# Designs tried in a protein design run: peptides against a protein of PDB entry 3C2G. Part 8

Target 1, 209 residues: chain A of PDB entry 3C2G
Amino acid sequence: IRTFDLLGLLLHDSDAIDGFVRSDGVGAITTVVQYPNNDLIRAGCKLLLQVSDAKALAKTPLENILPFLLRLIEIHPDDEVIYSGTGFLSNVVAHKQHVKDIAIRSNAIFLLHTIISKYPRLDELTDAPKRNRVCEIICNCLRTLNNFLMMWIPTPNGETKTAGPNEKQQVCKFIEIDILKKLMSCLSCEGMDTPGLLELRSTILRSFI

## One batch from the design tools (peptide; aimed at target 1 L49 H95 N140 R143)

Design b1_p10_5_s4 (made by RFdiffusion4, then SolubleMPNN; from b1_p10_5, 6 letters changed)
Fold by OpenDDE base, seed 1:
Structure b1_p10_5_s4 (fold): chain B 209 residues (1-209), chain A 10 residues (1-10)
Amino acid sequence: as target 1 above (209 residues)
Amino acid sequence: MSYKKLFEEL
């Protein structure tokens, strides 16, 4: 715990973050958070989020790391772990086609749906800190989903990957009535990425409807 | 209302 807090205090600049990531710092954190201690898991996932925009992650092998983190997010009940893990996922897949492919093969689309499905509507959350944290988690999920769907949009050059039947079926779950009611409750939330939600809507409509 | 129309109204 204290070591992750101290590392978080040392990793403030991009060069220190990139140096940590090049030294297998992400692998080291993921090894330590396998210990069944919730405070350790929370501190480790927070540090993962802090380094998640590192340029060095484009050269880091994530084939073993990313499936483990997706499984941790699936099973862990703590919103701080879910926030940090979905934030890490959103940042690490950004502009990295090979990382998107690892995440999708690791059932990430279904996981994003599962996370959104577990939380109540934002209008049912009276506690403002809890509501804001749930809003941030949903934003991380939606931004990640949009990053996946963009791979299947035809480019002007005609080169596009085609989504498989399973991926199409998983994306169609985001247009279910209970999910749509939850997403509508986000439009009135302060700090919601409303442009990102509207972009995701446009992307789903163009790809699957 | 179709799911399509509801999603377009988001």
Scores: peptide ipSAE 0.025, ipTM 0.600, DockQ to the pose 0.030
OpenDDE base, seeds 2, 3, 4, 5: peptide ipSAE 0.019, 0.017, 0.014, 0.017; ipTM 0.552, 0.588, 0.497, 0.506; seed 3 fails the geometry check

Design b1_p10_6 (made by RFdiffusion4)
Pose (drawn by RFdiffusion4):
Structure b1_p10_6 (pose): chain A 208 residues (1-190, 192-209), chain P 10 residues (1-10)
Amino acid sequence: IRTFDLLGLLLHDSDAIDGFVRSDGVGAITTVVQYPNNDLIRAGCKLLLQVSDAKALAKTPLENILPFLLRLIEIHPDDEVIYSGTGFLSNVVAHKQHVKDIAIRSNAIFLLHTIISKYPRLDELTDAPKRNRVCEIICNCLRTLNNFLMMWIPTPNGETKTAGPNEKQQVCKFIEIDILKKLMSCLSCEMDTPGLLELRSTILRSFI
Amino acid sequence: LSWNKLEEWF
């Protein structure tokens, strides 16, 4: 845990996190967080979140790491882990087609739907720290969804990709009535929460 | 500690 904390302090900038990724740091973190201990898991995921915007992640073999992290997000009961995992997912898929492909094959879009649906409306959350966390989680999920939807929107530049049935059923779940009601309620609930502005902006983009 | 957010646009 202290090693995770120290690496977190050392990796101040882009060059440092890229150096860590090129040294197989992401694979090391994911291997270590297989140990069933929540403090250790929370610390490892915090560091993964920190290095998630690394461009070197375009070169790291993610065929095994990414499905493992999706499974962790799916079953781990604590919000800090969900926050870190979905934050990592939104950055790791960004600008990387083959990584989006890995995530789709592992049902990443279906998982975003499940993560968003499990939380009550933001007006039903009393403690401010927790409300802000659910707010950032939902925001992370919808940012991840938006990084996927770019593939299938006609671009005059000529890269009109066709969605397979697997991608189709996952994306279409986001027009089911239950999630639309929840998403529209985040847009209008009446809530002093620092993450609310970015959430509402991201929701509008998801609908667009 | 902090982290950065990435998005894609047209």

Design b1_p10_6_s1 (made by RFdiffusion4, then SolubleMPNN; from b1_p10_6, 5 letters changed)
Fold by OpenDDE base, seed 1:
Parts: C-alpha cells; structure tokens; sequence
Structure b1_p10_6_s1 (fold): chain B 209 residues (1-209), chain A 10 residues (1-10)
C-alpha cells in the first residue's frame, strides 16, 4: 500500500512514468494486486490509472495484463477499483490498434455493457460524490466503447476493419433505452466530458445507420 | 481520447 502511494507521488513527470512502464512497472503492479487485499488492489489500480497515458505502453506486452484487469473490474465490488480499471482501459486502448484487438478478444465490449448496467440511475443517487464517481465510471466505459467503434467507421480512404457478427451484436446492446438514459444523465453532470459523450453519441448513431 | 487529452480540452 504505502509503496504504491509513494510511487504515485514520484510518478508525476512523463519521463518518470515512461521509465517505470519500460521497467515492467505495469506487470509488477498486476502481480501485486493478485493478493486478496482490497486496500492493496485499490492502491494498485489507482497507480495503473496514473501511468495509463504512458507512451511506453505502446511497446509493453499487454496480452496477459489486460485480460487480468478485465476480470478484476468484472468481479470487484469497489467503485474506486472500477473507476481506476475502466480509466486505465480507456487510456490504454486509445491510439493502439493492437491493444484494442486484445481487449475485444477478451470480451471487453460485453463487460462495458455489464458495468454500465450494474449501476443505478444517476437520479436515484442522492450522495453527490457517489453520483459523480458512478458517472465517471460510465463515462470511462463509454469512452472505451467510442475508441472501439471508431475502428469500424468507414474512412474516406476505404481501409476499415469490419466488426464481426459477435462484436456487432454486443454493440447493439448499447442502444437499449436504459443505456441511452444513463448516457443522457451523464451529459447533465457537471465536470464530465460532454464533448466526448456527444462524440460517442454521434459514433453510436453512425454505427447503426 | 485519453484522460490527458481530456484534461487539455476541459
């Protein structure tokens, strides 16, 4: 625990973060958070989120790390772990086609839908910190989905991957009325990525037209 | 989109 907090205090500079990631720091955190201690898991996932924008992650093997993290955020009950894990996922898949492919093969699309579906409506949450945290988790899931959908949108240059039948079926779950209501509720939250949520809305609409 | 880019847009 204290070691992750201390590492988090030292990893403010991009060069230090990249140095940590090049030294297999993500693999080291992933190994330590396998210990059944919720405080350790929370601290480790928070540190993963902090390093999730590192340029060195483009050269890091994620074939074992990413499926492990997806299983962790599927089963762990702590919103702080879910927040950090979904935040890490959204960042690590950004601009990295090979990482998107690993995540999709690891059932990430279905998992994102499952996470969004597990949370109550934001209007049912009276506690503002809890409501904001749930909104951030939903936004992380939706940002990750946007990063996947962008691969299948036709570009003017004609080179797009087509979504497989299973991926298309999983994406169709995000047009369910309850998911759309949660998306609209997140657009009304202060301090949320309103442009990113509007981009996702546009991307969803373009994926179904 | 990454958090770092998001913080640059907000």
Amino acid sequence: as target 1 above (209 residues)
Amino acid sequence: LTYKKLEEFL
Scores: peptide ipSAE 0.016, ipTM 0.498, DockQ to the pose 0.139
OpenDDE base, seeds 2, 3, 4, 5: peptide ipSAE 0.010, 0.010, 0.009, 0.009; ipTM 0.438, 0.485, 0.491, 0.468

Design b1_p10_6_s2 (made by RFdiffusion4, then SolubleMPNN; from b1_p10_6, 4 letters changed)
Fold by OpenDDE base, seed 1:
Structure b1_p10_6_s2 (fold): chain B 209 residues (1-209), chain A 10 residues (1-10)
Amino acid sequence: as target 1 above (209 residues)
Amino acid sequence: LSYKKLEESL
């Protein structure tokens, strides 16, 4: 526990983060979070989030790490783990086609829908910190989805990858009225990027035009 | 269209 806290306190600049990642720090974290200790898992996933935008991740093999993290957030009913894990996922797939492919093969689209579907409506949450955390998780899921969808949106001058039929079917689930209501409810949360959420909504809807 | 990242404070 204290080791991950210490590492989190030391990793305040991009060079230190890159150094940690180059030393297989992500692999080390994923090894440690296999122990059945919730505090350790939380701390480890938070550290993953803190290094999730590291430049050195572009050179890190994620074929084993990413499926493991997806499984962890699937089975671990902890908001902090889910927040950190979905945040990590959103960042690590950004601008990295190879990482997107790994995530999609590991059923990430379905998992994102499952996460959003399991959380209650924000209007049912009276505790503001809990409501904000749930909103952030939903936003992380939708941001990740947006990053996937962008590779399938036709551009006038570019080669566009085509989504498979299974991926298209899974994406279609995000236009369910329950999902759309949860997205809209996030617009009323303090500290949320409202323009960003509207863009996510637009991207989701455009995937069906 | 721009890729989105989570802004997280260290």
Scores: peptide ipSAE 0.256, ipTM 0.851, DockQ to the pose 0.140
OpenDDE base, seeds 2, 3, 4, 5: peptide ipSAE 0.029, 0.031, 0.030, 0.027; ipTM 0.675, 0.676, 0.671, 0.655; seed 4 fails the geometry check

Design b1_p10_6_s3 (made by RFdiffusion4, then SolubleMPNN; from b1_p10_6, 6 letters changed)
Fold by OpenDDE base, seed 4:
Structure b1_p10_6_s3 (fold): chain B 209 residues (1-209), chain A 10 residues (1-10)
Amino acid sequence: as target 1 above (209 residues)
Amino acid sequence: LSYKVLDEEL
């Protein structure tokens, strides 16, 4: 924990973050969070989120790391872990096709749907901090989905990857009325980036037209 | 359409 706090202080320096990542820091964290200590898992996942935009991640082998993290966020009951993990996922797949491919092969799209589906309706959450955290998790999931969808958008040269049948089926789950309602409910959460959420909503909906 | 990244305040 204290080591993660120290690293957290270094995270204000992008070069230090990149240095950490180049030194297999992500692998080190993922090793540490395999121990059954919830405080350690929470702190480790938070640190992962904090380094999730590091440029050095483009050169980091994630074939073993990413499936592990997906499994962690699938099963872990702590919203802080889910928040950090889904946030990490959203960022790490951004601009990295190979990472998207790993994530998709690891059933990430369906997992995102599962995560959103596990949470109650936001109107049933009376605790404002909890409600906001759930909103943020949903947003992280949807942002991740957006980043996946981007790879199937035709480029100006007419080249595009096509989603496989299974991928299409998994994406189609996000147009379920319950999912859409949860997305819309996030717009009412205090402190949320409402314009960003509206844009995301529009992107998702347009991807099905 | 653009990639989205979570910007968390550190």
Scores: peptide ipSAE 0.266, ipTM 0.862, DockQ to the pose 0.141
OpenDDE base, seeds 1, 2, 3, 5: peptide ipSAE 0.265, 0.248, 0.250, 0.262; ipTM 0.862, 0.859, 0.859, 0.861

Design b1_p10_6_s4 (made by RFdiffusion4, then SolubleMPNN; from b1_p10_6, 6 letters changed)
Fold by OpenDDE base, seed 5:
Structure b1_p10_6_s4 (fold): chain B 209 residues (1-209), chain A 10 residues (1-10)
Amino acid sequence: as target 1 above (209 residues)
Amino acid sequence: LTYKVLEETL
């Protein structure tokens, strides 16, 4: 715990973060968060989120790390762990086709739907901090989904990866009325990534037309 | 069908 807090205080610049990631810092964190200590898991996932945009992650082997993190965010009850883990997933798959492929093979699309489905409607949440955190989690899931869907949208150059039949079926679950209502509720929250949610809306429309 | 449901829900 204190070590992760101290590391978080030392990793303030992009070069320090990139240096930490190049030294297998992500593998080190994921090893430590395998211990059944919720405070340790919370601190480790927060540090993962902090380094999740590092350029060095493009050269980091994530084949063992991503499936572990996906399992963690599937089962962990703490919203702070889910927030950090979904934030990490969203950032790490961005602009990295091989990382998207690992996540998809690890059933990430279905997991994102499961996470969004687990939370109540935002209008049922009276506590503003809790409502905002739930909205951020949903936004992280939806941003991750957008990053996946963008692989299957026809480019003008005719080179498109085709989604498999299972991936198509899993993507179709995100047009369920309850998921769409949660998306719309997130657009009404102040301080959310409204541009990213609008991009996802456009991506969903383009994927189903 | 999916587009109409999206237009009616959004």
Scores: peptide ipSAE 0.005, ipTM 0.419, DockQ to the pose 0.029
OpenDDE base, seeds 1, 2, 3, 4: peptide ipSAE 0.016, 0.017, 0.017, 0.000; ipTM 0.527, 0.530, 0.507, 0.415; seeds 1, 2, 3 fail the geometry check

Design b1_p10_7 (made by RFdiffusion4)
Pose (drawn by RFdiffusion4):
Structure b1_p10_7 (pose): chain A 208 residues (1-190, 192-209), chain P 10 residues (1-10)
Amino acid sequence: IRTFDLLGLLLHDSDAIDGFVRSDGVGAITTVVQYPNNDLIRAGCKLLLQVSDAKALAKTPLENILPFLLRLIEIHPDDEVIYSGTGFLSNVVAHKQHVKDIAIRSNAIFLLHTIISKYPRLDELTDAPKRNRVCEIICNCLRTLNNFLMMWIPTPNGETKTAGPNEKQQVCKFIEIDILKKLMSCLSCEMDTPGLLELRSTILRSFI
Amino acid sequence: MEEQLTPIHR
């Protein structure tokens, strides 16, 4: 845990996190967090979140790491882990087609739907720290969804990709009535929460 | 449009 904390302090900028990624740091973190201990898992995922915007992640073999992390997000009961994991997912798929492909094959879009659907409306959360966390989580999920949807929107540049049935059923779940009601309620609930502005802006983009 | 990133606080 202290090693995770120290690496977190050392990796202050882009060159440092890219150096860590080229040294197989992401694979090391994911291997270690297989140990069933929540403090250790929380610490490892915090560091993964920190290095998630690394450009070197375009070169790291993610065929095994990514499905493992999606499974972890799916079953781990604590919000800090979910926060870190979905934050990492949003950045790791960004600008990387083959990584989006890995995520789709592991049902990443279906998982985003499940993560958003499990939380009550933001007006039903009393403690401010927790409400802000759920807000950032939903925001992370929808940012991940937006990084996927770019593939299938006709671009005059000429890269009109066709969605397979697997991608189709996952994306279409986001027009089911239950999630639309929840998403529209985040847009209008009446809520002093620092993450609310970014969340509402991201929701509008998801509908667009 | 451009893709999005989750902010990172180091």

Design b1_p10_7_s1 (made by RFdiffusion4, then SolubleMPNN; from b1_p10_7, 5 letters changed)
Fold by OpenDDE base, seed 1:
Structure b1_p10_7_s1 (fold): chain B 209 residues (1-209), chain A 10 residues (1-10)
Amino acid sequence: as target 1 above (209 residues)
Amino acid sequence: SEELLAPVFR
């Protein structure tokens, strides 16, 4: 715990973060959070989020790390862990086709749907901090989904990767009325990336046209 | 196309 807090205080610039990631810092964190201590897991996942946009992640082997993190956010009950883990997932797949492929092979699309589905509607949450955290988790999941869907949208020059039939079926679940209502409720939250959520809405709709 | 990033807290 204290070591992760200290690292979080030291890793404020991009060069220090890249240095940590190049030294297998992500692998070190994922090793430590395998210990069944919720405070340690929370602190470790928070640190993962802090380094999740590092350029050095493009050169980091994630074949074992990413499936482990996906399993962690599938089963862990703490919203802070889910928030940090989904935030890490969104950032780590960004601009990295090979990482997107690892995530998709590890059933990430289905997991994103599962995470969104397990939370109540935002209008049913009376506690403002809890409501905001749930909104952020849903937004992280939806940003990750957008980053996947953009791979399969036909470009005018015709060179597009095709989603498999299983991936297409999993994507279809995101047009369920409950999921769409949760997306719309996030648009009403203050401090959310409204342009990004509108882009995702457009991307989802275009995936079915 | 522009990809969406999650907020990073440092």
Scores: peptide ipSAE 0.020, ipTM 0.568, DockQ to the pose 0.650
OpenDDE base, seeds 2, 3, 4, 5: peptide ipSAE 0.018, 0.017, 0.000, 0.018; ipTM 0.540, 0.536, 0.389, 0.537

Design b1_p10_7_s2 (made by RFdiffusion4, then SolubleMPNN; from b1_p10_7, 4 letters changed)
Fold by OpenDDE base, seed 1:
Structure b1_p10_7_s2 (fold): chain B 209 residues (1-209), chain A 10 residues (1-10)
Amino acid sequence: as target 1 above (209 residues)
Amino acid sequence: MEELLAPVYR
């Protein structure tokens, strides 16, 4: 625990973060979060989130790390772990086609739906800290989904990856009325990326036209 | 179309 807090304090700039990631820092954290200690898992996932925008992640082998983290956020009961893990996923797939491909092969689309589905509607949450944390988790999942959908939207230049029939079926789950209501409830939360959520709504709708 | 970046978590 204290070691991850100290590492988080030392990783205050982009060069330190990139240096840590180049030194297999992500592999080291993922080794430590395999211990059945919730405080250690929480601290490790928080540190993963802090380094999740590192440029060095584009050169890090994530084939074993990413499936493990996806399984962790699927089963872990702590919202802070889910927040950190979904935030890490959202950042690490951004602008990295090969990482998107690893995530999709690791059933990430289905996992994103599962995470959104397990939370109550935001209007049912009276506790403001809990409501905000759940909103952030849903937004992390939805931004990750948008980054996947963008791969399959026809560009004017005709270079488009085709989603498989399974991926298309999994994407269809995000037009369920419960998921759409949760997306709309996130648009009403203060401090959320409303432009990004509106773009996602448009991207989801265009994936079915 | 631009990819949505997550907020930088620091």
Scores: peptide ipSAE 0.014, ipTM 0.414, DockQ to the pose 0.594
OpenDDE base, seeds 2, 3, 4, 5: peptide ipSAE 0.000, 0.012, 0.000, 0.000; ipTM 0.395, 0.400, 0.385, 0.392

Design b1_p10_7_s3 (made by RFdiffusion4, then SolubleMPNN; from b1_p10_7, 4 letters changed)
Fold by OpenDDE base, seed 1:
Structure b1_p10_7_s3 (fold): chain B 209 residues (1-209), chain A 10 residues (1-10)
Amino acid sequence: as target 1 above (209 residues)
Amino acid sequence: MEELLAPVKR
């Protein structure tokens, strides 16, 4: 705990973050959060989120780290862990085709749907901090989905990966009326990336046309 | 259409 808090206080600039990631800092955090201590897991996942935009992650072997993190956010009951883990996933797959391929092979698309589905509607949440955290989690899941869908959008040059039939079927679940209502409720939350959520809505709808 | 990053709280 105190070590992760101290590391979070030292990793404020991009060069320090890249230095930490190059020294296998993500592997070190992932090793420590295997201990069954919820406060340690929360602090470690928060630190993972803080370093999740590091350029050095493009050179980090994630084949063992990503499947472990996906399993953690599938089973862990703490919304702070889910928030940090889904935020890390969104950032780590961004601009990295090989990382997207690892996440998809590790059933990430289905997991994103499962995470969104387990939360109540935002209008049923009376506690404003809880409502905002649930909205942030849903937005992280949807942002991650957008980053996957971008691989399968036809470019003018015709060089696009085709989604497999299973991936297409998993993506189809995001047009369910419950998921669409949750997306629309997030668009009404103050301080959310409304342009990014509108772009995602457009991307989801275009993936079925 | 650009790939989206999550807000990093530093």
Scores: peptide ipSAE 0.036, ipTM 0.743, DockQ to the pose 0.688
OpenDDE base, seeds 2, 3, 4, 5: peptide ipSAE 0.020, 0.025, 0.020, 0.022; ipTM 0.616, 0.693, 0.611, 0.665

Design b1_p10_7_s4 (made by RFdiffusion4, then SolubleMPNN; from b1_p10_7, 5 letters changed)
Fold by OpenDDE base, seed 3:
Order: C-alpha cells, then structure tokens, then sequence
Structure b1_p10_7_s4 (fold): chain B 209 residues (1-209), chain A 10 residues (1-10)
C-alpha cells in the first residue's frame, strides 16, 4: 500500500510516468495485484489508471497483462477496482490495434456488457458518490466499446476491418433498451464528459447503419 | 469520430 502511494506521489508528470512504464512498471503492478489483498488490488489498479495514458504503453507487451486485468474486473466486487480497471482498459486500447485485438480475443466486448448490466439504473441510486462512481464505470465501459467500434466504421479513404459474426452479435447487445437508458442517464450526471458520451452514442448508432 | 480517453487524476 505505502509503496504504491509513494509511487503515486512521485508520478506527477508525463515524463516520470513514461519512465515508470518503460521500466516495466505495469508488469510490476500486475504482479503485486495477484496477491489476495483488496487494499493492494485497489491501490494497484488506481496506479494503473494513473499511468494508462503513457506513450510507452505502445511498446509494452500486454499479451499476459490484459487478459489478467479483464479477469480481475470480471470478478472483483469493489467499484473502485472496476473504475480503475475499466479506465485503464479504455486508455490502453486507444489507438493501439494490436491491444484491441488482444482484448477482443479475451472476450472484452462481452465483459463490458456484463459489467454495465450488473449495475442498477442510476435513478435507483440515492447516494450521490455511489451514483457518480457507477456512472463513471458505465462511461469507461462504453468508451472502451467506442474505441473498438472505431475499427469497423468505414472511413472515406480507408479499408475498414469487418467485425466477425461473434463480435457483431456481442455489439448488438449494447442496443438493448436497458443499456441505452444507462447511457442516457450518464448524460445527466454532473462532471461527466458529455461531449464524449454524445460521440459514443453517435458511434454506436453509426455502427448499426 | 475519434477514440476517447478516460480522465486521469494525478
């Protein structure tokens, strides 16, 4: 715990963060969070989120790390772990086709749907901090989906990859009324990236046209 | 259309 807190206090700038990642910092965190200590897992996943935008991640092998993280966020009951893990996932797949491929092969699309589905409707949450955290988790999941869908949207000048039949079926689950209602409810939460959520909505709709 | 990033708090 104290070590991750200390690292968090030292990692205030992009260069320090990038240096940590280049020194296999993500691998070190993922090794530590394999121990059955919830406080350690929480602190480690928070640190993963804090370094998730590092440029050095483009050169980091994620073949073992990403499937482990996906399994962690599938089973862990703590919203703070889910928040940090889904945030890391959304950032680590961004602009990295090879990382998207690893995630998709590890059933990430289905997992994102499962995570969103396990949370209640935001209008049923009376505690504002809890409601906001749940909204942020849903947003992280949907942002990750957006980043996947971008691979399959036709561009005027480019050959688009076609989603496989399984991926298409899994994506189709996100147009369920309950999922769409959760997306719309996030737009009413204070401090949310409303432009980003609107972009996601547009991306989802375009993927079905 | 662009890819989206999660907010990072430091």
Amino acid sequence: as target 1 above (209 residues)
Amino acid sequence: SEELLAPVVR
Scores: peptide ipSAE 0.607, ipTM 0.955, DockQ to the pose 0.709
OpenDDE base, seeds 1, 2, 4, 5: peptide ipSAE 0.600, 0.597, 0.595, 0.598; ipTM 0.954, 0.953, 0.952, 0.953

Design b1_p10_8 (made by RFdiffusion4)
Pose (drawn by RFdiffusion4):
Structure b1_p10_8 (pose): chain A 208 residues (1-190, 192-209), chain P 10 residues (1-10)
Amino acid sequence: IRTFDLLGLLLHDSDAIDGFVRSDGVGAITTVVQYPNNDLIRAGCKLLLQVSDAKALAKTPLENILPFLLRLIEIHPDDEVIYSGTGFLSNVVAHKQHVKDIAIRSNAIFLLHTIISKYPRLDELTDAPKRNRVCEIICNCLRTLNNFLMMWIPTPNGETKTAGPNEKQQVCKFIEIDILKKLMSCLSCEMDTPGLLELRSTILRSFI
Amino acid sequence: LHEQSAALTP
């Protein structure tokens, strides 16, 4: 845990996190967090979140790491882990088609739907720290969804990709009534929460 | 459009 904390302090900028990724740091973190201990898991995921915007992640073999992290997000009961995992997922798929492909094959879009649907409306959360966390989590999921939807929107540049039935059924779940009600309620609930502005802006983009 | 990054606690 202290090693994770120390690496977190050392990796101050882009060159450092890229150096860590080129040294197989992401693979190392994911291997270590297979140990069933929540403090260790929370610490490793915090560091993964920190290095997630690395451009070197375009070169790292993610065929095994990514499905493992999606499974972890799916079953781990604590919000800090969900926060870190979904934050990592939003950055790791960004600008990387082959990584979006890995995520789709592992049902990443279906998982975003499940993560968003499990939480009550933001007005039903009393403690401010927790409400802000759920808010950032929903925000991370929708930002991941938006990074996927770009593939299938007609671009005059000429890269009109066709969605397979697998991608179709996952994306179409986001027009089911239950999640639309929840998403529209985040847009209008009446809530002193620092992450609310960014969440509402991201929701509008998801509908667009 | 530009792709989006993770939301972070300030």

Design b1_p10_8_s1 (made by RFdiffusion4, then SolubleMPNN; from b1_p10_8, 6 letters changed)
Fold by OpenDDE base, seed 2:
Structure b1_p10_8_s1 (fold): chain B 209 residues (1-209), chain A 10 residues (1-10)
Amino acid sequence: as target 1 above (209 residues)
Amino acid sequence: MEELGAARLP
């Protein structure tokens, strides 16, 4: 715990973060959070989130790390772990086709839907800190989905990956009325990336209608 | 359409 907090304080600049990632820092965190201690898992996932946008992640083998993290956020009950893990996932897949492919083959699209579906409606949450954290988790899931959908949007240059039939079916679940209501409720939360959520809504609707 | 990175926690 104290070690991750100290590392988090030292990893304040992009060069230090990138140096940590080049030194297999993500693998080291992933090894440590396999210990069944919730405070350690929380601190480790927070540190993963902090380094999740490092350029060095494009050269880091994630074939074992991503499936482990996806399993962790599927089963862990702590919203802070889910927040950090979904935040890490959204960042690590960004601009990295090979990382998106690892996540997708590891059932990430279905998992994102499952996470959003497990949370109550935001209007049922009376506690503002809890409501905001749930909204942030939903936003992280939806941001990750957007980054996947971007692979299948026609570019002006005519090179597009075609989504497989299973991937299309999994994405079609995000147009369910319950998911759309949760997306719309996130637009009413203060401090959210409302423009990004509106862009995602437009992307989902354009990709599958 | 830009790929959205998560905001770093401040």
Scores: peptide ipSAE 0.135, ipTM 0.806, DockQ to the pose 0.510
OpenDDE base, seeds 1, 3, 4, 5: peptide ipSAE 0.112, 0.107, 0.092, 0.109; ipTM 0.793, 0.791, 0.774, 0.792

Design b1_p10_8_s2 (made by RFdiffusion4, then SolubleMPNN; from b1_p10_8, 6 letters changed)
Fold by OpenDDE base, seed 5:
Structure b1_p10_8_s2 (fold): chain B 209 residues (1-209), chain A 10 residues (1-10)
Amino acid sequence: as target 1 above (209 residues)
Amino acid sequence: SEELGAARRP
């Protein structure tokens, strides 16, 4: 715990973060969070989030790491772990086609839907900190989805990766009324990435409606 | 709120 906190305090510099990632820091964290300790898992996932935008991640093999993290957030009920994990996922897949492919093969689209589905409507949450955290999680999931959907948007050159039938079916779940209501509720939350959510909404609508 | 880095955008 304290070690991850210390690393978190030291890793405010982008070069330091990049150095940590180049030294297999993500692999090290992933190894540590395999131990069944909730505090350790929280701290490790938080640290993953903190390094999730590192440039060095483009050169880091994530074939083993990413499926493990996806499984972790699938089975762990902890909002802080889910927040950090979905945040990491959102950032790590951004601008990295190979990482998107790993995530999709690891059933990430379905997982994102599952995560959003398990949370209540934001209007049912009276506790503001909890409501905000849930909103952030949903936003992380939806942002990750947007990053996936962009692969299937036709480019001017006519070259588009086609979503497989399974992926298409999984994406179609995000146009369910309950999911759409949660998206709309997140748009009403103060301090949220409203532009990003609107972009996603537009992307979903353009892709599937 | 730990700002998820700018890499949020596609």
Scores: peptide ipSAE 0.028, ipTM 0.690, DockQ to the pose 0.110
OpenDDE base, seeds 1, 2, 3, 4: peptide ipSAE 0.026, 0.025, 0.033, 0.025; ipTM 0.700, 0.644, 0.731, 0.672; seed 3 fails the geometry check

